# Peptides against a protein of PDB entry 3OGK: the designs that were tried, part 14

Target 1, 307 residues: chain A of PDB entry 3OGK
Amino acid sequence: ATPDRLSRRFPNLRSLKLKGKPRAAMFNLIPENWGGYVTPWVTEISNNLRQLKSVHFRRMIVSDLDLDRLAKARADDLETLKLDKCSGFTTDGLLSIVTHCRKIKTLLMEESSFSEKDGKWLHELAQHNTSLEVLNFYMTEFAKISPKDLETIARNCRSLVSVKVGDFEILELVGFFKAAANLEEFCGGSLNEDIGMPEKYMNLVFPRKLCRLGLSYMGPNEMPILFPFAAQIRKLDLLYALLETEDHCTLIQKCPNLEVLETRNVIGDRGLEVLAQYCKQLKRLRIERGADEQGMEDEEGLVSQRG

## One batch from the design tools (peptide; made by RFdiffusion4, then SolubleMPNN)

Design b1_p9_3_s4 (from b1_p9_3, 6 letters changed)
Fold by OpenDDE base, seed 3:
Parts: structure tokens; sequence; C-alpha cells
Structure b1_p9_3_s4 (fold): chain B 307 residues (1-307), chain A 9 residues (1-9)
């Protein structure tokens, strides 16, 4: 489809999702210069799609100029921006979005590749937004953003229900969790094991409504922090957890209301048997092949046709 | 080491 054909056919379009590079790009089967630029679409949005409130770019090339044009064209009418596995922009582009789109409800840049200039975009968002419901920069590498700004966002955005972050030390998010009273979903962070302080994370207080969770680098020593509210967990992302097969079994047994599980092959047939036994409300199961599985001798860590 | 592998994946 071409942008001009879309606007002519659907002048009152409210939501647009564009997919650029196919999944084959994940395997380096497609040249980087294949295209997938959002520029012509942003031009069309700016000129002809006046009712557009939701934009989702997936595997697209997005420049700062594109983001600036989009931001200025849609301003407070933009409710959702998802830069899903996109590239080509910097944090200046994000700054433009949050500066001009002050009523944005969903901001996603999960798995996007960008140049980080500073943390101003998150600070600006914290200072001026009160509408945010979903913030997602999961699997990104921000080094210059502040956990304090995340806390401010939680304090100011009472409808904030889902937050996914990069590798913040989880203890730096204590203030955020206290402020995020309505938070239902959290993914990311970083749990850093300290042999000298095994109870380092045991006093973490999570939001009372938290039911969708994925803590990065959670090992068996940290896993007990979930036990007090494991019965209310409906979704677990264990993709980046450091759990073995038996650890999976232990956790799954404590999550009888689990509806969605995302994990790696390490769950094994044994973990799947436990899952079937204890998680009767399970709706979706995603099992990925971990890069680490090439070296782990754990024969139980394979999902066979039995599982 | 495992954590680094997971992050790269």
Amino acid sequence: as target 1 above (307 residues)
Amino acid sequence: EIAERLRRW
C-alpha cells in the first residue's frame, strides 16, 4: 500500500500500524538498505490524516525529523506511538514527541535501536505528562535516563498500568513502585546477585495490583520475592530470568492463576508437566530457544514432542 | 555469563 492510497481510502483513519522489514531481517537475510522508511507515511499523516491518534511502526527506519514532523502535526491528538524494533532516530526525536504530544497515553520503543544523546526526553515526559498509561522501552539501552523521572511519571500519571524498562537496578525503582499505585504490569529492571547480601531484594514492595511481571536476571535466590503475590500473577515473562528447570517448576506451582507464560526451552518437559498440573487458566505459552542453551548439559532443559 | 548471553539473545 502507498500512503496516498491509504489516506484517500481512509481519510478518517484513527489507528495506523506499519510493518517494515520482514521477520527474515532477524536472520540478516535482508540488506539493511532494503527500505522501510516512515518518511512518506509521516508526510501523509501530517497532510491528510487529521484524525490519526495511534501510530505503530514495526521494524521501520525512523529519523528525528520524522518524529519531529509527526509530533508537530498530531500534537496532543497523538495518544499512542509505538516504535517497535525501529531504528534511525536519537533521543532528540523522542524529546520532540514528548514535548509536543503532552497527552500521549502509550509510548513504546521496545527493542528499538537509537543513539542516546541525553535523558531529557524522559525528564520532559515526567514534567509535563499526566495521561500516560503505558511506557515501554523494554530491551533498550538507555544509560542517561533517571529512575527519579520514572518515579515522577508514576506519581503524576494515575492511569499508569504498564511499564517496561531496560536494565535499571531494581532497588533504584523502589520509589517508582511506591508511586505506581495502579501498576498492573512491570517488565525489565536488573536483579544483581550479591553473595554477601542474599536478602538484598527481599524487602522489595511491588504495586498491589501487579499481575504481569518479568524481572530480568531473576535467579532462584531472588525468585522468593514473588511468592507473597504469586497467586495473583497472570503473566510471567521468564525469557531473561536465570531459572533452571526445577526453579521453573517451583515458581509455576505457586502461580495457579497464570494465563500467559513466556520462557525458554529450559522449562523442559518437566516444567510443562507442572504447568499443566497447576496452571489450569493458561491461555498462551511462548517458548523461545535461548542462546545459552548450546552449553548447558541439562538434559531436562529441552521441550520435546512430549511437552 | 548467563545473564550476558540472555541479553544478547
Scores: peptide ipSAE 0.019, ipTM 0.584, DockQ to the pose 0.203
Fold by OpenDDE base, seed 5:
Structure b1_p9_3_s4 (fold): chain B 307 residues (1-307), chain A 9 residues (1-9)
Amino acid sequence: as target 1 above (307 residues)
Amino acid sequence: EIAERLRRW
């Protein structure tokens, strides 16, 4: 489809999802110059799609100029922007979005690649937004943003229900968790094992409604922090957890209301048996091959035809 | 090492 054909056919379009590069691009099977630029679409949105409030770009090239044009064209009418596995922009583009779209409810840049200039975009969002419901920069590398701005967002955005972040030290998010009273979903952070302080994270207080969770680098020593509310957990993302088969079994047994599990092959047939035994409400299971599992001769860490 | 590899995936 071309942008002009879309606007002519659907002039009152409210939601648009565009997919650029195929998944094969993630494996460097597609040249960088293949295309997938959002520019012609942003031009069309700006000129002819005046009712558009939700934009989702997936695996597309997005420039700061594209984001600036989109921001100014839609302003406070933009409720959702998802830059899903996109590239080509900097934090200046994000700053433009949050500056002009002050009523944005969903902002996603999950797995996007960008140049980080500063943390001003998150600060601006914290200072002026009260509408945010979903913030997702999961699997991104922000080094210049402040956990304090995230805390401010949680304090000001009472409808904030889902937050996915990059590699914040989880202890820096204590204030955020305290402020995020309605948070149901959290993914990301960074748990750092300290052999000299095994109880480093045991006093973490999570939001009372938290039921969808994925803590990055959670090992067996940190896993017990989930036990007080494990029965409340409905979704677990263990893709980036540092849990072995037995650890999976231990955690799964404590999550009888689990509906969605995402994990690696390390769960093994044993973990799947435990899952079947204890998680009767399971609706979705995603198992991926971990990079660390390519050399494991241990049959227990493999999902076979038995699982 | 595992954590670093998982971040790149």
Scores: peptide ipSAE 0.019, ipTM 0.577, DockQ to the pose 0.204
Fold by OpenDDE base, seed 1:
Order: structure tokens, then sequence, then C-alpha cells
Structure b1_p9_3_s4 (fold): chain B 307 residues (1-307), chain A 9 residues (1-9)
């Protein structure tokens, strides 16, 4: 499909999702110059799609100029921007988006690759946005953003329900969790084991409505922090947890209302049996093969046809 | 070591 054909056929389009490079690009099977640039689409959006509120780019090349043009063209009418596994932009492009689109509700950069210049984009978002519902930069490498800006966002955005972040130290997010009173979903962060402080995270207080969770690097020593509210958990992302099979069994038994589980092959047949026994509301199960698990002959951590 | 490998995958 061409951009011009889309606008002519659907002049009142409110939501657009574009997919660029195929999944094969993840395996380096697609040359870098294959295309997938958003530029012609952004031009068309700017000129002809005046009712567009939601934009989702997946595996596309997005420049700062593209983001700037989009931001200025849609301004406060832009409610959703998802840069899903995109590349080619810097934090300057993000700054333009949050500067011009002050009523944005969903901002996603999950698994995108970008050049980080500064943390101004998150600061600007914190200072001026009160509409944000979903913020997602999961599986990204932001090193220059401040957890204080995230806390400010939580205080100012009363409808904030889902936040997924990179490798923030969880203890730096205490203020954020306290402020995010309506937060239902949190993924990311970083749990760092401290041999000298085994109870480092035991006093962590989560938002009362939290029911979708994925804490990065959560091991068996940190897992008990979930137990007080495990019965209300509906979604678990354990892809980046450091849990063994038995740890999975322990946690799953405490989550009878679990609807979605994402984990690695380490769950094993035993974990799947426990899941079937205790999680009667389960709707979706995703099991990934961890890179490290391909080499571990640990029989207990393999999902067979029995599981 | 496992945590670092998980980040790369």
Amino acid sequence: as target 1 above (307 residues)
Amino acid sequence: EIAERLRRW
C-alpha cells in the first residue's frame, strides 16, 4: 500500500499501524538498506490524515525529522505514538513529540534502538503532560533519564495505568510507586542482589492496584516481595527473571488469578503442571527459549510434549 | 553472568 492511496481511501482514519521490516530482519537476513522508512507516511499523515490520533510504527526507520514533522502536524490531537522496535532516531525526536503533543496518552519505544543525547524528553513530559496513561520504554537503554521525572509523571498523570521501563534500580522508583496510585502494570527495573543486604527490597511498597508485573532480574530472594499481592496478579512477565523451575512453581501456586504468563523454558514440565493445577484463569502462555538454556542439559528445565 | 546474557538476547 502507498501512503497516498491510504489517505484517499480513508481520509477519516484515526489509527494507523505500519509494519516495516519482517521478522527475518532479526536474524540479519534483511539488508540494512531494505527500506521501511516512515518518511513518506509521515508526509501523508501531515498533509491528509487530519483525524489521526494513533500512530504505531513497527520495525521501521524513524528519523528525528520524521518525529518532528509528525509532532507538529498532529500536536495535541496525537494521543498514541508507538515506536515498536524502530530505529534511526535520537532523544531529540522524542523531545519534539512530548513538546508538541502535550495530550499524548500512550508513548511507547519498546525495543527501539536510538541514540541517547540527554534526558530532556522525559523531563519535558514530566513538566507538561497530565494525560499519560501508558509509558513504555521496556527493553531500551536510557541512561540519562531521571527516576524523579518518572515520579513527577506519576504525580501529574492520574490516569497512568501502565509503565514499562529499562534498567532503573528498583529502589530509585520508590517515590514513583508511591505516587502512581492507579498503576496496574509495571515491567522492567533492575533488582540487584547485594550480598551484604539480602533484605534490600523487602520493604518495597507497590501500587495497590498492581496486577500486571515483570521485574527484571528478580531472583528467588526477591520473589517474596510479590507474595502479599500475588493473589491479585493477572499477568506475569518472567522472561528476565532469574527463577528456577521450583521458584516458578512456588510463585505460580500463589497466583490463582493469573491470566497471562510469559516465561522461559526453565519453567519445565513441572512448572506447567503446577500452572494447570492452580491457574484456572490462564488465557495466554508464552514460553521462550533462553539463549543460556539451549546449552543447559538440565532435564528439569525442558518443556517436553508432556508439559 | 546470566543477567548480562539475558540483556543481550
Scores: peptide ipSAE 0.019, ipTM 0.588, DockQ to the pose 0.203
Fold by OpenDDE base, seed 2:
Structure b1_p9_3_s4 (fold): chain B 307 residues (1-307), chain A 9 residues (1-9)
Amino acid sequence: as target 1 above (307 residues)
Amino acid sequence: EIAERLRRW
């Protein structure tokens, strides 16, 4: 479909999702110059799609100029922007979005590749937004953003229900968790084991409504921090956890209301048996092959046809 | 080390 055809057919379009590069791009099978630029679409949005409030770009090339144009064209009417696995922009583009779209409810840049200039975009968001419901920069590398801005966002955005972040030290997010009273979903962070401080994370207080969780680098020593609320966990992302098969079994047994599990092959047939036994509400199971599959000879960490 | 490998995947 061409942008002009879309606007002519659907002048009152409120939500747009565009998919650019095919999944094969994830495997470096698609040349970088294949295209998938959002520019012609942003032009059309700016000119002809005046009711558009939700934009989702997936695997597209997005420039700062594109983001600036989109931001100015939609302003406070833009409620959702998802830059899903996109590339080509910098944090200046994000700054433009949050500066002009002050009522944005969903901002996602999960798995996007960008040039980080500064942390101003998150600061600007923290200073002016009170509408945010979903913030997602999961699997991104922001080094210049402040956890204090995240805390400010949580304090100011009472409808904030889902936050996914990069590699923030979890202890730096204590203030965030305290402020995020309505948070239901959290993914990311960084749990850093300290042999000298085995209970480093045991005093973490999570939001009371938290039921969808994925803590990065959670090992067996950190896993007990979930036990007080494990019964309320409905979604668990263990893709980036450092849990072995037995650890999976231990955790799964404590999550009888689990509906969605995402994990690696390390769960094994044993973990799947435990899952079947204890998680009767399970609706979705995603098992990914971990990078470690080549080296761990332990048969217990493999999902077979029995699992 | 495992964590770094997981990030690259």
Scores: peptide ipSAE 0.019, ipTM 0.576, DockQ to the pose 0.203; fails the geometry check

Design b1_p9_4_s1 (from b1_p9_4, 5 letters changed)
Fold by OpenDDE base, seed 2:
Structure b1_p9_4_s1 (fold): chain B 307 residues (1-307), chain A 9 residues (1-9)
Amino acid sequence: as target 1 above (307 residues)
Amino acid sequence: MKKREERLR
C-alpha cells in the first residue's frame, strides 16, 4: 500500500501499524539500509491523517526529522507511539516527541537501535507528562537517563500500568516501585549478584498490583524476592533470567496463576512437566533457543518433542 | 559481559 492510497481510503484513520523489514533482517539476510523509511508515511500522516492517535512502526528506519514532523503534526492528539525494532534516530527525536506530544499514553522503543545524545527526553517526559500508561524501552541501551526521572514519571502518571526498561540497577528503582502504585507490568532492570551481600535485593518492595514480570539477570539467589507475590504472577518473562532447570521448577510451582511464560530451552522437559502440573491457567508458552545450547550437554536442560 | 551478549542474541 502507498501512503497516499491509505489517506484517500481512510481519512479518519485513528491507528496505523507499519511493518518494514521482514524478520529475515534479524538474521543479517537483509542489508541494513534496505528500505522501510517512515518518511513518506510521516508526510502523509502530517498532511492527511488528522485523526491519527496511534502510530506503530516496526522494523523501520526513522530519522529525527521524521519524529519531529510527526510530533508537530499530531501534538497532543498522539496517544501512542511505538518504535518497535526501529533504527536511524537519536534521543533528539525522542525529545521532540515528548516535548510536543504531552498527552502521550504509550511510548515504546523496544529493541530499537539509536544514538544516545543525552537523557533529556526522559527528563522532559517526567516534567510534563501525566497521561503515560505504558513506557517501554526494553532491550535498549540507555546510559544517560536517570532513574529519578522514571520515579517522577511514576509519581505524576497515576495510570502508569506497564514499564519496561533497559539495564537499570534494580536498587536504583526502589523509589520508582514505591511511586508506581498502579504498576501491573515490569520488565528489565539488572540484578547484579554480590557474593559478599547475598541479601542485597531481599528488601525490594514491588508494586502491589504487579502481575507481569521479567527481571533481567535474575538468578536463583534473587528469585526468592518473587515468592511473596508469586501467586499473583500472571506473566513471567524468564528469557533473560539466569535460572537453571531446577530453578524454573521451583519458581513455576509457586506461580499457580501463571497465564504466560516466556523462557529459554533451559526449562527442559522437567520444567514443562512441572508447568503442566502446577500452572493450569497457562495460555501461552514461548520457549526460545538460548545461546546456552552450545555448552550444556546436560540432557535435562533441553525441551524435546516429548515436552 | 556474558549476560549482555546473551541479551543481544
Scores: peptide ipSAE 0.042, ipTM 0.772, DockQ to the pose 0.265
Fold by OpenDDE base, seed 5:
Structure b1_p9_4_s1 (fold): chain B 307 residues (1-307), chain A 9 residues (1-9)
Amino acid sequence: as target 1 above (307 residues)
Amino acid sequence: MKKREERLR
């Protein structure tokens, strides 16, 4: 489809989702210069799609100029921006979005690759937004953003229900969790094992409504922090957890209301048996191969044709 | 996959 054909056919379009590069691009099978630029689409949005409030770019090349043009064209009418597995922008582009789109409800940049200049975009969002419902920069590398700005967002955005972050130390998010009273979903953070302080995270207080969770680098020593609310967990993302087969069995049996599980092949046939026994409400199971599993000769850590 | 592998390394 071409941008010009879209606007002529659907001048009152409210939501647009564009898919650029095929999935094979994630495996470096497609040159970076193959295309999938958002520029012609942003031009068309700016000129002819005046009712557009939701934009989702998936695997596209996005420049700071594209983001600036989009931000200024849609301003407070932009409710949703998803930069899903995109590349080519910097944090200056994000700053433009949050500066001009002060009523944005969903901001996603999950698995996007960008140049980080500073943390100003998150600070600006914290200072001026009260509408945010979903913030997602899961599987990104931000080093210059402040957990205090995330706390401010939680305090000011009463409808904030889903937050996915990069590798913040979980203890730096204590203030955020206290402020995020309506939070239902959290993914990311970083749990750092401390052999000298095994109880480092045991006093961590999660939001009362939290039911969708994925803590990065959670090992068996940290896993018990979930036990007080395991019965209310509906979705687990264990893709980045450091759990073995037995740890999976231990956690799964404590989650009788689990509806969605995402994990690695380490769950094994044994973990799948436990899942079938205890999780009668399971709707979706995603099992991926881990890089760490290439050397496992142990049959217990593999999902076979029996499971 | 690639970013996942980077997080697990």
Scores: peptide ipSAE 0.040, ipTM 0.779, DockQ to the pose 0.312
Fold by OpenDDE base, seed 3:
Structure b1_p9_4_s1 (fold): chain B 307 residues (1-307), chain A 9 residues (1-9)
Amino acid sequence: as target 1 above (307 residues)
Amino acid sequence: MKKREERLR
């Protein structure tokens, strides 16, 4: 579809999702520039899609100018922006979005590649937004943003229910978790093992409604922090956990209400048997091959055709 | 995916 055909056919469009490069582009079979730029779509949104409140770009090239134009054209009418696996922008583009779209409810940059200039965009969001429900910069590499701004967002945004972050040290998020009283979903952070202080995470207090969780680098020593609320867990993201097959079995047995599991092949057939035994409400299972599994000869850590 | 898999190595 062309942008002009879309607006003529659907002048009252409220939600737009565009997919750029197909997964097949991973094989260099598609020219890098083919259908990937959001610019013509942003122009059409700005001119003709006056009721558009939700924009989702997936695997597209997005410039700071595109973000600035979108921000100014939609302003407080923009409720959702998802930059899903996008590239080509900087944190200046994000700053424009949060400056002009002060009532944004969903802001996603998951797996996007960008140039980081500063942390001002998150600070601006913290200072002015009270509407945020979903913040997701999972699997991104922000180094200049402050955990304190995340805490401020949690304090000011009473409807904040889902937050996914990069590799923040989890102990720096204690204030955030305390402020985020309605948080149901958290993914990311970084659990860093300390041989000299094995219990450094045992006093972590999670939000009472937390039921969807994915802690990065969680090993068997940190896993017990979940046990007090494991019965309320409905979704686990273990893709970036440092759990072996037996650790998976231990955790799964404690999660009888699990509906969604995302993990690696390390779960093995044994972990799948335990999952089937204890998790009767399971709706979705995602198993990925981890890069670490290429070297582990442990036959138990493979999902066979029986699983 | 790739960047985080590289961190698990």
Scores: peptide ipSAE 0.041, ipTM 0.788, DockQ to the pose 0.434; fails the geometry check
Fold by OpenDDE base, seed 4:
Structure b1_p9_4_s1 (fold): chain B 307 residues (1-307), chain A 9 residues (1-9)
Amino acid sequence: as target 1 above (307 residues)
Amino acid sequence: MKKREERLR
């Protein structure tokens, strides 16, 4: 479809999802400059799609100018922006979005590649937004944003239910978790082993409604922090956990209400047996091949055709 | 860096 044909056919369009590059682009099999620019679409949105409140770009090239144009054109009417595996923008583009779209409810940039200039975009969001429901910059590399701004967002946005972040030290998010009283989903952070303080995470308090979780780098020493609320967990993302087969078995047994599990082959056939035994409400299972599994001949850490 | 590299392997 072309942008002009879309607006002519659907002048009252409220939601748009565009997919640019195929999955092969993730493996550098397609040149970065091979199509997928949002520019012509943003131009059409700005001129002709006045009812548009939700935009989802997947694997597209997005410039700061594109974001600025979109922000100014839609302003407070923009409720959802998803930059899913996009590239070509900087944090200046994000700043424009949050400055002009003060009623944005969903902001996603998961797995996007960008140039980070500063943390102003998150600060601006924290200072002026009270509408945010979903914030997702999972699998991104922000180094200049403040966990204090995330705490401010949690305090000001009463409808905040899902937050996915990069590699924040989990202890820096204590204030955020305390403020995020309605949070149901959290993914990301960083659990860092400290030989001198093996129990440094044991006093971590999570939001009472938390039921969808994916803590990055969670090992067997940190896993017990989930046990007090494991029975209310409905979704686990263990893709970036540092759990072995036995650790999976231990955790799964404590999650009888688990509906969604995402993990690596390390769960093994034994972990799948335990999952079938204890998780009768399971609706979705995703198993990925981990990089570390290249060379583990041990049958216990592999999902076979039996699983 | 590690998480993205782990997906590419």
Scores: peptide ipSAE 0.040, ipTM 0.781, DockQ to the pose 0.318

Design b1_p9_4_s2 (from b1_p9_4, 6 letters changed)
Fold by OpenDDE base, seed 4:
Structure b1_p9_4_s2 (fold): chain B 307 residues (1-307), chain A 9 residues (1-9)
Amino acid sequence: as target 1 above (307 residues)
Amino acid sequence: MEKRLARLA
C-alpha cells in the first residue's frame, strides 16, 4: 500500500504499524539502500492523518528529520511511538519527539541502531512527561543517559508499568525501583560480579507489583534476589542470564505462576521437565540457541525432541 | 539477534 492510498481510505486512522525490511536484514543479507524509509509515511501522517495516535515502525530507516516532522505534526496527540529495530536517527530525533509529544504514553526503540550525541532526550522526558506507561530501549547502547533521569520519570509518571533498559548497573537503579511503585515489568540492566563484594545485590528491592522480569547477566549468585517474589513472577526473560541447566531448574521450581519463559538451549531437557512439572500455567515458551552453545553438541544443555 | 549473541559472548 502507498501512504496516499492509506490516508484516502482511512482518514480517521488512529493506529499505524509499518514493517520495512525483511528479517534477513538483521543478518546483513539485505543492502542498506533496499528501502523501508519512513519519510513518505511521515509526510502523509503530517498532512492527512490527523487522528493518528499510535505509530509503530519495524525495521525501517528513520531520520532525525522524519522524527522532527512527526513530532511537530502530532504533538500531544501522539500517544505511542515504537521504533522497533529501526536505524538512521540520532538522539536529536528522540529529543524532538519528547520535546513536542509531552503526553506520550509508550516510547519504544528496542534493538534500534542510532548515533548517540547526548542524554538530553531522556532528561527532557524526565522533566516534562507525566503520562508515560511504557519505556523500552531494551538491547540498545546508550552510554550518555542518566539513571537519575529514569528515577525522575518513575517519580513523575504514576502510570509507569513497563520499563526495559540497556546496560545500566542495576545498583544505579535502586532509586528508580523505589520510585516506580506501579512497575510490573522490568528488563535489562547489568549485574556485575564483584569478588570483593559477593553480596552487593542482596539488598536490592524491586517494585511490589513486579511480575515480568529479565535481568541481563544474572548468574546463580544473583538469582536468589528473585526468590522473595518468585511466586508472583509470570514472565521471565532469561535470554541474557548466565544460568546453567541446574540454575534454571532451581529458579523454575520457585515460579509456579510462570506464564511466559524465554531462554536459551541451556535449559535442556531436564529444565523442560521441571518446567512441565512446576509451571502449570505456562502459555508461551521461547528457546533460542546461544552463541556459547556452539560446539557443545555433546553436553546435557541441549533441548532434544524429548523436551 | 546479532546484539543478543554479542551480549552472551
Scores: peptide ipSAE 0.026, ipTM 0.696, DockQ to the pose 0.336
Fold by OpenDDE base, seed 1:
Structure b1_p9_4_s2 (fold): chain B 307 residues (1-307), chain A 9 residues (1-9)
Amino acid sequence: as target 1 above (307 residues)
Amino acid sequence: MEKRLARLA
């Protein structure tokens, strides 16, 4: 499909999702210059799609110029921007988006590759946005953004319900969690073991409505921080948790209302049996092969045909 | 996928 054909057929389009590179790109099976540039689409959006509120680019090449054009063309009418596994932009492009689209509700850069110049984009978002509902830069490598800006966003955006972040130290997010009173979903962060302070996370206070959770690097020593509200957990992302089979069994037994589980093969057949026994509301299960599985010859940590 | 694997390595 060409951009011009789309706008002619659907001049009142409110939501657009574009998929660029095929999934094979994730395995480096296609050239980097294969295509999937958003530029022609952004041009068409800017000129002819005046009612467009939601844009989702998946596995596309996005430049700062593209983001700037989109931002200026849609301005406060843009409610959703998802840069899902995209590349080619810098934080200057993100700054343009948040500067011009002050009523944006969903901003996603999950698994996108970009050049980080500074943390101004998040600061600008914190200073001016009160509409944000979903912020997701999960599986990204922002190093220049401030957890204080995230806290400010939580304080100012009363409708903020889902936040997924990179490798923030969880203790730096205490202020954020306190401010995010309506937060239902949190993924990311970083739990770091400290031999000298094994209980450093035990006093972590989560938002009262939190029911979808994925803490990166959560091990068995940190897992008990979930126990006080495990019964209200509906979704767990354990892909980046450092839990073994027995740890999975322990946690799953405490989550009878679990609807979605994402984990690695380490759950094993035993974990799946426990899951079936205790989680009767389970709707989706995703099991991925972890990097750790290539070395784990232990039969207990593998899902077989029995699971 | 590579970034995911790198986090677990």
Scores: peptide ipSAE 0.026, ipTM 0.696, DockQ to the pose 0.438
Fold by OpenDDE base, seed 5:
Structure b1_p9_4_s2 (fold): chain B 307 residues (1-307), chain A 9 residues (1-9)
Amino acid sequence: as target 1 above (307 residues)
Amino acid sequence: MEKRLARLA
């Protein structure tokens, strides 16, 4: 569809999701200049979609100018912005969004590629937003944002229920977890094993309502930090965990209420058997091929047609 | 090395 045809047909559109580049773009199988620019859509939103409160761009090229135009056009009416696997913008564009859209509830830039200029966008969000429910910059590379701003967001946004982050050291998020009293979902962070301090993370306190979790680089030494609340875990993302087959079995047995599991092929047929035995409420299973599979000599680390 | 591989997957 063209932008103009959309607005004419649906002048009262409240939610828009656009998909640009094919999935093949994620594997560098299409040229970078293939297209998928949001510009014509942002122009149409600005001019003709006055009731639009939710925008989801997936695998599209988004410029700072596009974000600035969108921000100014929708202002406090914008409740949801998802830049899902997008590219072409900088943190200046994000700053414009959070500056002008002070009542935004969902801000997502998961797996987006961007140029980072500074951490001002997160600081601005922390200083002025009290409406945020979902913040997701999972699988991004922010190096200039402050965990203190994330803590401030948690303190000020009482409806904050889902936060997914990049490679923050988990111990820097202690204040955030203490402040995020209503948090139900957390993904990301970085667990950094220290041979000299095996109990480095054992005193980590998670929000009481946490039931959807994906800790990056969690190994078997860190896994026990989940045990106190494993029975309340409903969703577990182990895609970026450093768990072997037996570790999967150990953890799965402790999660009888698990509904969603995302993991790598390392779970193996054995892990799937354990999953079937202990997780009777399982609704969704995602198994990805991991880079670690090329080095696994063990037959148990493979999911066969029997699993 | 394993951590990097996990992230790249």
Scores: peptide ipSAE 0.026, ipTM 0.700, DockQ to the pose 0.297; fails the geometry check
Fold by OpenDDE base, seed 3:
Structure b1_p9_4_s2 (fold): chain B 307 residues (1-307), chain A 9 residues (1-9)
Amino acid sequence: as target 1 above (307 residues)
Amino acid sequence: MEKRLARLA
């Protein structure tokens, strides 16, 4: 499909999702010059798609100029921008988006690759946005953004229900969690074990409505922080947890209302049996192969075709 | 995913 054909056929289009490079690009099986540039689409959006509120680019090349053009063209009419596994932009492009699109509700850049110039984009978002519902920069590397800005966003955006972040120290997000009264989903952060402070995270207070959770680097020592509300957990992302098979079994038994589980092969057949026994509401199961599993001979941590 | 899984090792 060409941009011009799309606009002619659907002049009142409100939502657009474009997929660029195929999944094979993730394995370096596609030439760098394969394309997938958003530029011609952004041009068409700017000129002819005046009712467009939602844009989702997946595995596309996005420049700062593209983001700036999109931002200025749609302004406060833009409610959703998802840069899903995109590349080619810097934080200047993000700054343009949040500066011009002050009523944006969903901002996603999960697994995107970008050049970080500063943390101004998140600060600007914190200072001016009150509409945000979903913020997702999961599996990204921001070093110059402030957890304080995230707290400000939580305070100002009462409809904020889902936040996925990079490797913020979880203790730096205490203020955020206190402010995010309506938060239902949180993924990311960083749990850092401290041998000298075994109870470092035991006093963490999560938002009351939290039911979808994925804490990065959560080990068996930190896992008990979930137990007080484990019964209300509906989705767990354990892809980046440091849990063994038995730890999985322990946690799963405490989550009888679990609907979605994402984990690694370490769950094993035993974990799957426990899951089947205790999680009768399970709707989706995703098991990924961990990079670490290539070396661990422990038979118990493998999902067989029988499991 | 691969980059983050590499950090788990």
Scores: peptide ipSAE 0.026, ipTM 0.699, DockQ to the pose 0.524

